# Peptides against a protein of PDB entry 6UG1, part 105

Target 1, 304 residues: chain A of PDB entry 6UG1
Amino acid sequence: SNEERKRRKYFHMLYLVCLMVHGFIRNEWINSKRLSRKLSNLVPEKVFELLHPQKDEELPLRSTRKLLDGLKKCMELWQKHWKITKKYDNVGLYMRTWKEIEMSANNKRKFKTLKRSDFLRAVSKGHGDPDISVQGFVAMLRACNVNARLIMSCQPPDFTNMKIDTSLNGNNAYKDMVKYPIFWCEVWDKFSKKWITVDPVNLKTIEQVRLHSKLAPKGVACCERNMLRYVIAYDRKYGCRDVTRRYAQWMNSKVRKRRITKDDFGEKWFRKVITALHHRKRTKIDDYEDQYFFQRDESEGIPD
Target 2, 301 residues: chain A of PDB entry 6UG1 as posed
Amino acid sequence: SNEERKRRKYFHMLYLVCLMVHGFIRNEWINSKRLSRKLSNLVPEKVFELLHPQKDEELPLRSTRKLLDGLKKCMELWQKHWKITKKYDNEGLYMRTWKEIEMSANNKRKFKTLKRSDFLRAVSKGHGDPDISVQGFVAMLRACNVNARLIMSCQPPDFTNMKIDTSLNAYKDMVKYPIFWCEVWDKFSKKWITVDPVNLKTIEQVRLHSKLAPKGVACCERNMLRYVIAYDRKYGCRDVTRRYAQWMNSKVRKRRITKDDFGEKWFRKVITALHHRKRTKIDDYEDQYFFRRDESEGIPD

## One batch from the design tools (peptide; made by RFdiffusion4, then SolubleMPNN)

Design b2_p18_2_s2 (from b2_p18_2, 8 letters changed)
Fold by OpenDDE base, seed 5:
Structure b2_p18_2_s2 (fold): chain B 304 residues (1-304), chain A 18 residues (1-18)
Amino acid sequence: as target 1 above (304 residues)
Amino acid sequence: EEPNLEELLGKYYRELKK
C-alpha cells in the first residue's frame, strides 16, 4: 500500500539517524586521551617517521610512498595487537530485513549495550568484533597525530523493498555478509591532496580510490545485508561528511535510487542530519574532497 | 552510554505501526 511505503520510508529515516549517531558516538570514544596514550606505544619511532614524511618538493609521490609504507606497517602492528576477533552476535550493523525488524520489535529481548569503558578495554586488550577493531585502528593512527577518519557504511532497511516477507535464505549468509566491511579508515594524504582508504581488518588493504573501491560490495549475496548507500566519514575534529561518492561507481544511475536523497525532500532532510553531526569549520581538505566528488559526478554523467 | 539501538528502534517501529 501507499501507507506501508510511507511507513518504511519514515522508519528508514529514523534508523539512518540512529546509525549516524552511533558512528558519531564511536568517533568520540576513539578520541579518548587514555586510549591514545596506550595505542601510541604500539607504533615505533621509525614507523611514526614514515607516517610523517618530509615534503618532497621535487617528487611529492616519494612522500606519499613513505606514508603508504607507514600505513602498511601500522596494519601489521595492529594485527599483532589484535588477539581475538569476535563474531557478531547476530548481524551486527549489517542490513536487516523488514521481517527481522518486525520480529525484533515484537520480542522483549534484553539487548546488551556496550559501555564506553567496555569499548576502551576491548580496544586496549585487542579483544572484540571487527567494528571495534577498525575503530581502535583509527584511534591508533590518531594517537600518532595522523589525520584519520572513521568511515561507516550505514545499513538502514531498504525502503524501496516493498516485499512483505523478505526472509534471507542460505547457508552462507554470514560469510557473504562479512565479506565486505561496514567500518573502515581514511587517511589524508597532504602531498597528493587525497584521502587514502584503509581496511585494516577485513580485506587488509590500502587503496587510493579513483573510480571504484575494493570495499564496495559486489554480487547479489553480499549486497543482501551490505548495500552501499550512505558512507559517512567522521574525523578527529568531529566533522561529519557524506563520502558515498568515493565508493559508489554508479552513484547517479544506481545508488541514488536507493537513498532517501532521491527526492528534494529527502536531500534537504539528509543535509540537515549531516549538518547537525558536523561540529567543525570547513577546511581546504573539504574543498579538495568536494572538487574530487564534482569531477566524479561529471565523469559518471546523469543517466538518461 | 551507547543507546540500546535495537530496543529503541523496536519501540519506534511499534509506534509507527499505530
Scores: peptide ipSAE 0.116, ipTM 0.801, DockQ to the pose 0.788
Fold by OpenDDE base, seed 3:
Structure b2_p18_2_s2 (fold): chain B 304 residues (1-304), chain A 18 residues (1-18)
Amino acid sequence: as target 1 above (304 residues)
Amino acid sequence: EEPNLEELLGKYYRELKK
C-alpha cells in the first residue's frame, strides 16, 4: 500500500539517524585520553617516524610511500594486539529485513548495551567484535597524531524493497554478510592531498581509491545485508561528512535511487542531520575532498 | 548511555503501526 511505503520511508529515516548518532558516539569514545596513552605504546618510534615522514620536495610520492608503509606496519601491530575477535550478536549493524524488524519489535529481548567503560576496556584488552576492533585501530592512529577518520557504512532497512518475505535461511548468510566491513578507517595523506582507505580487520587492505574500492560490496548475497548507500566519516575534531561518493562507482545511476536523498525533501533533511553532527569549521582538507567528489561526479556522467 | 538501537527501533516500529 501507499501507507506501507510511507511507513517504511519514515522508519528508514529514523533508523539512519540512530545509526549516524551511534557512529558519532563511538567516534567520541575513541578520543579518550586514557585509551590514547595506552594505544600509543603499541607503536614503536620507527613506525611513528614512517607515519610522519618528512616532506620530499623533489618527489612527494616518496613521502606517501613511507606513510603507506607505516600504515601497513600499524595494521600488523594491531593484529598482534587484538586477541579475540567475537562474532556479531545476531547481524550486528548490518542491514535487517523488514520481517526481522517486525519480529524484533514483538520480542522483548533485553539487548545488552555496551557502556563506554566496557568499550574502552574491550579495545584496551583487544577483545571484541570487528567493529570495536576497527574503532580501536582508529584510536591507535589518533594516539600517534595521525589524522584518521572513522568510517561507517550505515545500513538502514531498504525502503525501496516492498517484498514482505525475504527469509535469509542459510548458514552462508553470515559469511556473505561479513565478507565486507561496515566500519573502516581513512587517513589523510598531506602529500597527495587525498584520503587513504584502510581496512585493518576484514580485508586487511590499504587503498588509494580512484574509481572503485575493494570495500564496496559486490554480488547479490553480500548486498542483502550490506548495501553501500550512506558512508559517513567521523574525524578527530567531531567533523561529520558524507563520503559515499568515494566508494560508490555508480552514485548517480544506482546508489542515489536507494537513498533518502533521491528527492529534494530527503536531501534537505539529510543535510540537516549531517549539519547537526558536524561540530567543526571547514578546512582546506574539506576543499580537496569536495574537489575530488566533483571530479568523480563529472567522470560518472549523468545517468541516461 | 549508548541507546540500544534495537530497543529504540522496536519502539519506533510499534509507534508507526499505531
Scores: peptide ipSAE 0.091, ipTM 0.789, DockQ to the pose 0.798; fails the geometry check
Fold by OpenDDE base, seed 1:
Structure b2_p18_2_s2 (fold): chain B 304 residues (1-304), chain A 18 residues (1-18)
Amino acid sequence: as target 1 above (304 residues)
Amino acid sequence: EEPNLEELLGKYYRELKK
């Protein structure tokens, strides 16, 4: 019905705001001074120096290579710190079906909220789900004065899916779900004027994204619970930015059709949500990033 | 106890069905 279509659209919007606020809160928690002091001790001086290379005036790429090597060593140090990777409770923050949402709404199950104190303890001990691990890695880099962003791929239910039953079949659903991350890191490279993508937990990869990312879900089974639509960046100064363009190869042709921003109303609404979560002034880093997004939009073109 | 995100979303989903 038209009513069901409207209901799914509005519920998608509500769910998206809740996810974006969750990312904001986690970004505040990882700025904990107490946690920062503990995590800075995991990084030896030699690795800290690699994270903060001098500018090579002859070949700026040498400075980028040092930073990349420092980030690689930080991932290795993080793996040594992290003792227990817990499975997600149910599907975590991966995409739910409309049937699962309906069933959960009917079930009066009390769900436990992770408190800030429990989160900080989990990160400090190296015990938690992959999201907590990634968030802790961002905290460690920030503790080393690295300009690291928390990235969240927000997975609201697909409002474009009008099927009544969207039940997913199969025992492998969890493996396919967790094949690609929901949270990762970006690090500002001041030499190349680009964001470096870091997945410290899932794929354990560092990437300088050009046209496509390894973190973008591929294949039907993986895309059922992880649809790249809303990739939100949270920085150390409480900036909030939509960085979906970096990770979407086909933003204009494919991704936009699955976003609330497909129409003018949705675009204006989503901009208001981003603005409400963006608590800092614009910087030259934002200018370089917007220029990169512009070039990516021009290079993709308008779908015929 | 503060309701978790899923509980809140479940509440709002029920309210949107009314």
Scores: peptide ipSAE 0.102, ipTM 0.789, DockQ to the pose 0.666
Fold by OpenDDE base, seed 4:
Structure b2_p18_2_s2 (fold): chain B 304 residues (1-304), chain A 18 residues (1-18)
Amino acid sequence: as target 1 above (304 residues)
Amino acid sequence: EEPNLEELLGKYYRELKK
């Protein structure tokens, strides 16, 4: 019905705000001074120096290569720190079906909330799910004075899916779900004036995204619970930015149709949500990023 | 405190069905 379509749209909006606020809170927690002091001790001086290379005036690419090597070594150090990767309870922050949402709404089970103290302890011990691990990695880079962002791929239920039953059956459902991450890191490269993508936990990859990312879900089974629609970046200064354009190859043709921002009302609403979560002034880094997004929009064109 | 997202979402889903 038209009413069910409206209900699903509003529930999607509410769910999206809750996810974006969750990302904001986790971004605040990883700024903990106590955690920062502990995690800085994981990074030896030689690796710290690679994270902060001098500008090569002859070939800025040499400085970028040092930063990339430093980030690779940080990923290796993080793997040594992390002792226990827990499975997600249920589906974690991956996309739920409308049926699963209905069943969860009827379930009287008290859901366990992770407290800030428990999170900080989990990161410090190296014990937790993949999301906690990625968030801890961002905290370690921030402890080393790296301009690292927490990236969250927000997975609200698909308001464009009007099917009643979307039950996902299959023994491999969890494996397909976790094939691609929900959380990752970006690091500002001051030499190339670009964000470097870092997945320290899932794919264990470092990318300088040009047209596509390895972190973008591919294949039907993987896309059932992980649809790239709302990739939100949280920086160390409590900035909040939509960075979906970086990771979406087909933003205009495919991704936009599945976003609340497909219409002017949704665009204005989503901008208000971003603005409410953006607690810093604009910087020249934001200008370089917006220029990159503009060029990506022009290069994709309007789908015929 | 981080709200329990699932509990919050379940509450809101029930309110949107009324």
Scores: peptide ipSAE 0.102, ipTM 0.798, DockQ to the pose 0.802

Design b2_p18_2_s3 (from b2_p18_2, 8 letters changed)
Fold by OpenDDE base, seed 2:
Structure b2_p18_2_s3 (fold): chain B 304 residues (1-304), chain A 18 residues (1-18)
Amino acid sequence: as target 1 above (304 residues)
Amino acid sequence: DVPNLEELISELYRKMKE
């Protein structure tokens, strides 16, 4: 019905706000001064120097290569720190079906809330789910004075899916679900004026995204619970930015149709949500990023 | 206490059925 369509759209909007606020809170928690002091001790001086290379005036690419090597070594150090990777409870922050949401609303299951103290202890010990591990990795880079962002791929229920029963098949569902991350890292390269993408936990990859990312879900089974629609960046200064354009090859033709921002009302609403979560002034880094997004929109073109 | 996201989602869904 038209009413069910409106209800699903509204629920998607509320769910999206809850996810974005969750990302904001986790970004605040990883700014803990106590955690920062502990995590900085994991990074040897030689690795710290690679994270902060001098500008090579002859070939700026040499400085970028040192930064990339430093990030690789940080990823290796993080793997040594992380002792226990827990499975997600149920589907974690991956996309739920409409049926699962309805069943969960009827079941008064008390879910254990992870407190800030428990999170900080989990990161410090290296014991937790993959999301906690990624968030801790961002905290370690920030402890080394690296301009690292927490990236969250927000997975609200698909308001464009009007099917009642979307039962997903059981056993292979977890492996397909976790094939691509929900959380990752971006690091600002001051030499190339670009964001470097880092997945320290899932794919264990570092990339300089041009047209496509390895972190973008591919295949039907992986996309059932991980649909690239809302990739939100949280920086160390409480900036909040939509960076979906970086990771979406087909933003205009495919991704936009699955977003609340497909219409003018949704665009204005989503901009208000971003503005409410963006607690810093604009910087030259935002100008370089917006220029990159503009060039990516022009290069994709308008879908026929 | 920051409510569990799943509890918040369940509560929001309940309130939308009312």
Scores: peptide ipSAE 0.029, ipTM 0.715, DockQ to the pose 0.760
Fold by OpenDDE base, seed 3:
Order: structure tokens, then C-alpha cells, then sequence
Structure b2_p18_2_s3 (fold): chain B 304 residues (1-304), chain A 18 residues (1-18)
């Protein structure tokens, strides 16, 4: 019905705000001074120097290479720190079906809320789910004075899916779900004036995204619980930015149709949500990023 | 306390059926 379509749209909007606020709160927690002091001790001086290379005026690419090597070594150090990777409870923050949401509302399950103290302890001990691990990795880089962002791929239910039953039956459903991350890291390269993408936990990759990312879900099965629609960046100064354009190859032709921002009302609403979560002044880094997004929009062209 | 996202989702879905 038209009513059910409206209900699913409003529920998607509300769910998206809850996810974005969750990302904001986790970004505050990883700014803990106590955690920062503990995690800085995991990074030896030689690795710290690689994270902070001198500007090579002749060849800025040499400085970028040192930074990349430093980030690779930080990923290796993080793997040594992380002792226990827990499976997600159910689907974690991956996309639920409309049926799963309906069934969950009827079940008075006592969900254990992870408190800030429990999170900080989990990161400090190196135990938890992959999302906690990524968040801890961002905290470690921030402890080393690296301009690292927490990235969250928000997975609200698909308001464009009007099917009643999408029972994801099968043992492979979890493997397909966790094939691509929900949380990752970005690091500012001051030499190239670009964000470097870092997945320290899932794919264990570092990339400089040009046209497409390895972190973008591919194939029908992987996209059932992980649709690239709302990639939100949280920085150390409580900035909040939509960075979906970086990871979406087909933003205009495909991704926009699955977003609330497909119409002017949804665009204005989503801008209000971003503005409410953005607690810093604009910087020259934001100008470079917006210029990159503009170039990516021009290069994609207008969808036919 | 930040409600568990699953609890929040369940509460929101309940409130939308009312």
C-alpha cells in the first residue's frame, strides 16, 4: 500500500538518525584521554616517525610512501594487540530485513547495552567484535597525532524494498554479510591532499581511492545486508561528513535511488541531520575533499 | 545511557504500529 511505503520511508529515516548518532557517540568514546595514553604505547618511535614524515619538497610521493608504510606497520601492531575477535550478535549493525525488524519488535529480548567503560576496557584488552576493533584502531592512530576519521557505512532497512519475505536462509548468509566492513578508517595525507582508506580488520587493506574502493560491497548476496548508501565520516574534532561519493562508483545512477536524498525534501532533511552532528568549523581539508567529490560527480556524468 | 540500537529499533517499530 501507499501507507506501508510511507511507513517504511519514515522508519528508514528514524533508523538512519539512530545509526548516525551511534557513530557520533563511538567517535566521542575513542577520543578518551585514558585510552589514548595506553594505545600510544603500542606504537614504537620508528613507526611514529613514518606516520609523521618530513615534507619532501622534491618528490611529495616519497612522504606519502613513508606514511603508507607507517600505516601498514600500525595494522600489523594492531593485529598483535587484538587477541579475541567476537562474532556479531545476530547481524550487528548490518542491514535487517523488514520481517526481522517486525519479529524483533515483538520479542522482549534483553539487549545488553555496551557502556562506555566496557567499550574502553574491550579496546584496551584487545577483545570485541570487528567494529570495536576498527574503532580502537582509529583511537590508536589519533593517539599518535594522526588525523584519522572513523568511517561508518550506515545500514538502515531498504525503504525501496516492498517485498514482505526476504528470509535470508542459509549458513553462507553470515559469511556474505561480513565479507565487507561496516566500519573502517580514513587518514589524511597532507602531502597528496587526499584521504587514505584503511580497513585494519576485515580486508586488511590500505587504498587511495580513485574511482572505486575494495570496501564497496559487490554481488547480490553481499549487498543483502550491506548496501553502500550512507558512508559517514567522524573526525577527531567532532566533524561529521557524508563521504559516500568516495566509495560509490555509481552515485548518481544507482546509489542516489536508494537514499532518502533522492528528492529535495530528503536532501534538506539529511543536511539538517549532518549539520546537527557537525561540531567544528570548516577547514581547507574540507575544501580539498569537496573538490574531489565535485570531480567525481563530473567524471561519472549524468545518468541516462 | 545510550540505548542499544536493537532496543531502540524495537521500540521505534512498536511506536510506529501504534
Amino acid sequence: as target 1 above (304 residues)
Amino acid sequence: DVPNLEELISELYRKMKE
Scores: peptide ipSAE 0.034, ipTM 0.735, DockQ to the pose 0.801
Fold by OpenDDE base, seed 1:
Structure b2_p18_2_s3 (fold): chain B 304 residues (1-304), chain A 18 residues (1-18)
Amino acid sequence: as target 1 above (304 residues)
Amino acid sequence: DVPNLEELISELYRKMKE
């Protein structure tokens, strides 16, 4: 019905705000001064120097190569620190079906909330789910004065799915769900004027995204619980930005149709949510990023 | 206490059925 379509759209909007606020809170927790002091001790001086290379005036690419090597070594150090990767409880922050949401609302299950103290302890010990691990990695880079931001791929239920039964065929293995991350890291390269993508936990990759990312879900089974729609960046100064354009090859033709921002009302609403979570002034880094997004929109073209 | 996101989502869904 038209009423069910409206209900699913509004529920998607509320769910998206809850996810974005969750990302904001986790970004605040990883700014803990106590955690920062502990995590800085994991990074040797030689690795710190690679993270902060001198500008090579002859070949700026040499400075970027040093930064990339430093980030690789930080990823290796993080793997040594992280002792226990826990499975997600149920589906974690991956996308739920409408049926799963309905069933969860009928079940008055007390969910255990992870407190800030428990999170900081988990990161400090190297024991937790993949999301806690990525968040801790961002905290370690920030402890080394790296301009690292937390990236969250928000997975609200698909408001474009109007099927009554949205049950997934039970064979969607946990393996297919977790094939691509929900959280990752970006690091600012001051030499190339670009963000470097870092997945320290899942794919264990460092990427300079041009047209497509390895972190973008591919294949039907993976996309059932992980649809690239809302990739939100949280920086160390409490900036909040939509960076979906970086990771979406087909933003205009495919991704936009699955977003609340497909219409003017949704665009204006989503802009208000971003503005409410954005607690810093604009910088030249934002100008370079917006220029890159503009060039990516022009290069995709208008879908026929 | 930051409510559990899953609990908050379940409560929001319940309130939208009322």
Scores: peptide ipSAE 0.029, ipTM 0.713, DockQ to the pose 0.766
Fold by OpenDDE base, seed 4:
Structure b2_p18_2_s3 (fold): chain B 304 residues (1-304), chain A 18 residues (1-18)
Amino acid sequence: as target 1 above (304 residues)
Amino acid sequence: DVPNLEELISELYRKMKE
């Protein structure tokens, strides 16, 4: 019905706000001074120097290569620190079906909330789910004075899916779900004026995204619980930015149709949510990023 | 205390059925 379509749209909006607020709060927690002091000790001086290369005026690419090598070594150090990767309880922050949401609402189960103290202890010990691990990695880079962002792929239920039963059947459903991450890192390269993408936990990859990312879900089974629609960046200064354009090859043709921002009302609403979570002034880094997104929109063109 | 996102989602869904 038209009513059910409206209901699913509004529920998607509310769910999206909850996810974005969750990302904001996790971004505050990883700014903990106590955690920062502990995690800085994991990074040897030689690796710290690679994270902070001198600017090569002759060939800026040499400085970028040092930074990339420093980030690779940080990823290796993080793997040594992280002792226990827990499975997600149920589906974690991956996309739920409409049926699963309805069943969860009927189950009066008290969900155990992870407190800030428990999170800090988990990161400090190297014991937790993959999301806690990625968040801890961002904290370690921030402890080394690296301009690292926490990236969250927000997975609200698909308001464009009007099927009544959306049950996902299959023994491999968890394996397909966790094939691609929900959380990752971006690091500002001051030499190339670009964000470097880092997945320290899932794919264990570092990339300089041009047109497509390895972190973008591919294949039907993987996309059922991980649909790239809202990739939100949280920086160390409590900035909040939509960076979906970086990771979406087909933003205009495919991704936009699955976003609340497909219409002017949704665009205006989503901009208000971003503005409410953006607690810093604009910087030249934002100008370079917006210019990159503009060039990506022009190069994709308008879908026929 | 950050409300449990799952609990918040369940509560929001319940309120939208009322």
Scores: peptide ipSAE 0.027, ipTM 0.705, DockQ to the pose 0.811

Design b2_p18_2_s4 (from b2_p18_2, 6 letters changed)
Fold by OpenDDE base, seed 2:
Structure b2_p18_2_s4 (fold): chain B 304 residues (1-304), chain A 18 residues (1-18)
Amino acid sequence: as target 1 above (304 residues)
Amino acid sequence: EVPNLDELLSELYRKMRE
């Protein structure tokens, strides 16, 4: 019905706000000064120097290569630190079906809230789910004065799906779900004036994204619980930015149709949510990023 | 205490059905 369509759209909006607020809170927690002091000790001086290369005036690419090598070594150090990767409880922050949502509303399962203290202890010990591990990795880079962002792929229920979904239960469904991450890292390259994508936990990859990312879900089974629609970046100064354009090859033709921002009302609403979570002034880094997004929009064109 | 997402969602569901 039209009423059910309105209900699903409204529920998607509320769920999206809750996810974005969750990302904001986790981004605040990883800014812990106590955690920062502990995690900086994981990075040897030689690796710290690679993270902060001098500007090569002849070939700026040499400085970028040093930064990339430093980030690779940081991923290796992080793997040594991380002792226990827990499975997600149920589906974690992956996308729920509308049926799962309806069933969850009837079953008041008291989920144990992870407190800030428990999170900081988990990161410090290297014990937790993949999301906690990624968030801890971002904290380690920030502890080394690297301009690292926490990236969250927000997975609200698909308001464009009007069908009753079947339950996606089973071990294979879990493997397909976790094939691509929900959380990852971006690092600012001051030499190339670009964000470097880092997945330290899942795919264990470093990318300089041009047109597409390896972190973008591919295949029907993976996309059932992980649809790239809202990729939100949280920086160390509590900036909040929509960076979906970086990871979406087909933003205008495909991704936009599944976003609340498909219409002017949704665009204005989503902009208000971003603005409410964006707690810093604009910087030249934001100008370079917006220029890159503009060039990507022009290069994709308007879908016929 | 920051409620977990599932608690927040459960509360939102409750409020949307009221």
Scores: peptide ipSAE 0.027, ipTM 0.706, DockQ to the pose 0.556
Fold by OpenDDE base, seed 1:
Parts: structure tokens; sequence; C-alpha cells
Structure b2_p18_2_s4 (fold): chain B 304 residues (1-304), chain A 18 residues (1-18)
């Protein structure tokens, strides 16, 4: 019905706000001074120097290569620190079906909230789910004065799916779900004027994204619980930015159709949510990023 | 206390049925 379409759209919007607020709160928690002091001790001086290379005036690419090597070594150090990767409880922050949503609304299950103290302890011990691990990795880079962003791929239920039963059948459902991350890191390269993508936990990869990312879900089974629609960046100064354009190859032709921003009302609404979570002034880094997004929109072309 | 996202979602569901 038209009413059910409206209900699913509104529910998607509320769920998206909750996810974005969750990302904001996690970004605040990883700015803990106590955690920062502990995590800085994991990074040797030689690795710190690679993270902060001098500008090579002859070949700026040499400075970028040092930064990339430093980030690789930080990823290796993080793997040594992280002792226990827990499975997600149920589906974690991956996309729920409409049926799972209806069932959860009937079950007054008291979910145990992870407190800030428990999160900081989990990161400090190296015990937790993959999301806690990625968040801790961003905290370690920030402890080394690296301009690292927490990235969250927000997975609200698909308001464009009007099927009554959206139950997912399959023994490999968890494996397919966790194939691609929900959280990752970006690091600002001041030499190339670009964001470097870092997945320290899932794919264990470092990318300079041009047209597509390895972190973008591929295949039907993986996309059932992980649809690339809302990739939100949270920086160390409490900036909040939509960076979906970086990771979406087909933003205009495919991704936009699955977003609330497919219409003018949704675009204006989503802009208000971003603005409410964006607690810093604009910088030259934002100018370079917006220029890159513009070039990516032009290069995709108008969908036929 | 930061509500558990699942608890917050459950509360939002409750409020959307009211």
Amino acid sequence: as target 1 above (304 residues)
Amino acid sequence: EVPNLDELLSELYRKMRE
C-alpha cells in the first residue's frame, strides 16, 4: 500500500539518524585522552616518523610512499595488539530485513548497552567485535597525531524493498554479511591532497581510491545486509561528511535510487542531519574533497 | 548513557506504533 511505503520511508529515516548518531558517539569515545596515551605507546618512533614524513620537494610521491608504509606498519602493529575478535551479536549494524524489524518490535528484549567505560577497556585490551577494533585503530592513528577519520557505512532497512516477507535463507548468511566492513578508516595525505582508505581489520587493505573501492560490496548475497548508500566520515574535530561518492562507482545511476536523497525533500532533510552532526568549520581539506567528488560526478556522466 | 542502538531502535518502534 501507499501507507506501508510511507511507513517504511519514515522508519528508514529514523533508523538512519540513529546510526549516524551512533557513529558520532563512537567518534567522541575514540577521542578519549586516556585511550590516546595508551595507544600512542603501541607505535615505535620509527613508525611515527613514517606517518609524519618531510615533504619531498623533488618528488612528493616519495612522501606519500612513506606515509603508506607507516600506515601498513600501523595495521601490522594493530593486528598484534588485537587479541580477540568477537562475532557480532546477531547481525550487528548490518542491514536488517523488514521482517526482522517487525519481529524485534514484538520482542521486548533488553539489549545490553555497551558503556563508554566498557568500550575503552575493550579497545585497551584488544578484545571486541570488528567495529570496536576499527574504531580503536582510528584512535591509535589519532594518538599519533594523524588526521584519521572514522568511516561508517550506515545500513538502514531498504525502504525501496516493498516485499512483505524479506527473510534471508542461507547457511552462509553470516560469512556473506561480514565479507565487507561497516566501519573503516580514512587518512589525509597532505602531499597528494587526497584521502587514503584503510581497512585494518576485515580486508586488511590500504587504498588510494580512484574509480572504485575494494570495500564496496559486490554480489547479491553480500548486498543483502550491506548496501553502500550512506558512507559517513567522522573526523577528530567532530566534522561529519557524506563521503559515499568516493566508494560508489555508480552513485547517480544506482546508489541514489536507494537513498532518501533521491528527491528534494530527502536531500534537504539529509543535509539537516549532516549539519546537526557537523561541529567544525570548513577547511581547505573539505575543498579538495568536494572538488574530487565533483570530478567523480562529471566522470560518471548522466545515467541514460 | 548512550542507549544501545537496538534498544533505541526498539524504543523508536514502540513510539512509531503509538
Scores: peptide ipSAE 0.027, ipTM 0.710, DockQ to the pose 0.552
Fold by OpenDDE base, seed 3:
Structure b2_p18_2_s4 (fold): chain B 304 residues (1-304), chain A 18 residues (1-18)
Amino acid sequence: as target 1 above (304 residues)
Amino acid sequence: EVPNLDELLSELYRKMRE
């Protein structure tokens, strides 16, 4: 019905705000000074030096290569620190079906909200789900004075899916779900003036994204619980930015149709959400990023 | 009407911190 379409759109908007606020809160928690002191001790001086290379004036690419090597070593150090990767409780922050949402509304399951103290303990011990692990990795890089931001792929229910029953019954559903991450890291490369993508936990990869990312879900089964629609970046200064354009090859032709920003009302609404979560002044880094997004929009072209 | 986003965010922040 038209009413059910409105209801699903509204619920998608509400759920998206909840997810974006969750990302913001986790980004505050990983700025803990106590956690920072503990995590900085995991990084040897030689690795710290690689994270902070001198500017090579002759070949800036040499400085970028040192940074990439430093990030690789940090990923290896992080794997040694992380002792226990817990499975997600149910689907974690992956996309729920409409049926699962309706069934969950009836079940007063007290989701044990992970408190800040428990999160900080989990990160410090190296015990938690993959999302906590990624968030801890961002905290470690920030402890080393690296301009690292937390990336969250927000998975609100698909308001464009009007099907009632999407029974995801298969044992393979969990494997397909966790094939691609929801949380990852980006690191500012001051030499190339670009963000470097780092997945320390899932794919264990470092990318300089040009047209597409390995972190973008591919295939029907993987997209059932992980649709790349809202990739939000949270920086160490409480900046909040939509970085979906980096990871979406087909932003205008495919991704936009699945976003609330498909219409002017949704665009204005979503801009208000971003503005409310963006607690810093604009920087030259934002200018370089916006220029990159502009070039990506021009290169995609207008969908036919 | 969609609730004032600031009020909604404030309430959500409160509920997520509890």
Scores: peptide ipSAE 0.026, ipTM 0.678, DockQ to the pose 0.063
Fold by OpenDDE base, seed 4:
Structure b2_p18_2_s4 (fold): chain B 304 residues (1-304), chain A 18 residues (1-18)
Amino acid sequence: as target 1 above (304 residues)
Amino acid sequence: EVPNLDELLSELYRKMRE
């Protein structure tokens, strides 16, 4: 019905706000001074120097290569630190079906909230789910004075899916779900004026995204619980930015149709949510990023 | 205290059924 369509749209909006607030809070937690002091000790001086290369005036690419090598070594150090990767309880922050949503509302399950203290302990011990691990990696880079962002792919239920039964059947459902991450890292390259994408946990990749990312879900089974729609970046200064354009090859043709921002009302609403979570002034980094997104929009063109 | 996303979602689900 038209009423059910409205209900699912409103539910999607509310769920999206909750996810974005969750990302904001995790971003505050990883700014913990106590955690920072512990995690900085994991990074040897030689690796710290690679993270902070001098500007090569002859060939700025040499400085970028040093930064990339430093980030690779940080990923290796992080793998040594992380002792236990826990499975997600149920689906974690992956996309729930409408049926699962309805069933969860009937189950008075006391969801155990992970407290800030428990999170900090989990990161410090190297024991937790993949999301905690990624968040801890961002904390380690921030402890080394790297301009690292926490990236969250927000997975609200698909308001464009009007099917009644959206149950996902299959023994491999968990494996397909976790094939691509929900959380990752971006690092500012001051030499190239670009964000570097880092997945330290899942795919263990470092990318300089031009047109597409390996982190973008591919295949029907993987996209059932992980649709790239709302990729939100949280920086160390409590900035909040929509960076979906970086990771979406087909923003205009495919991704926009699955976002609340498909219409002017949704665009204005979503901009208000971003603005409410954005607690810093604009910087030249934001200008370079917006210019990159503009060029990506022009290069994609208008879908036929 | 940041409400558990799942508690927040459960409360939101409850309010949307009302």
Scores: peptide ipSAE 0.029, ipTM 0.714, DockQ to the pose 0.675; fails the geometry check

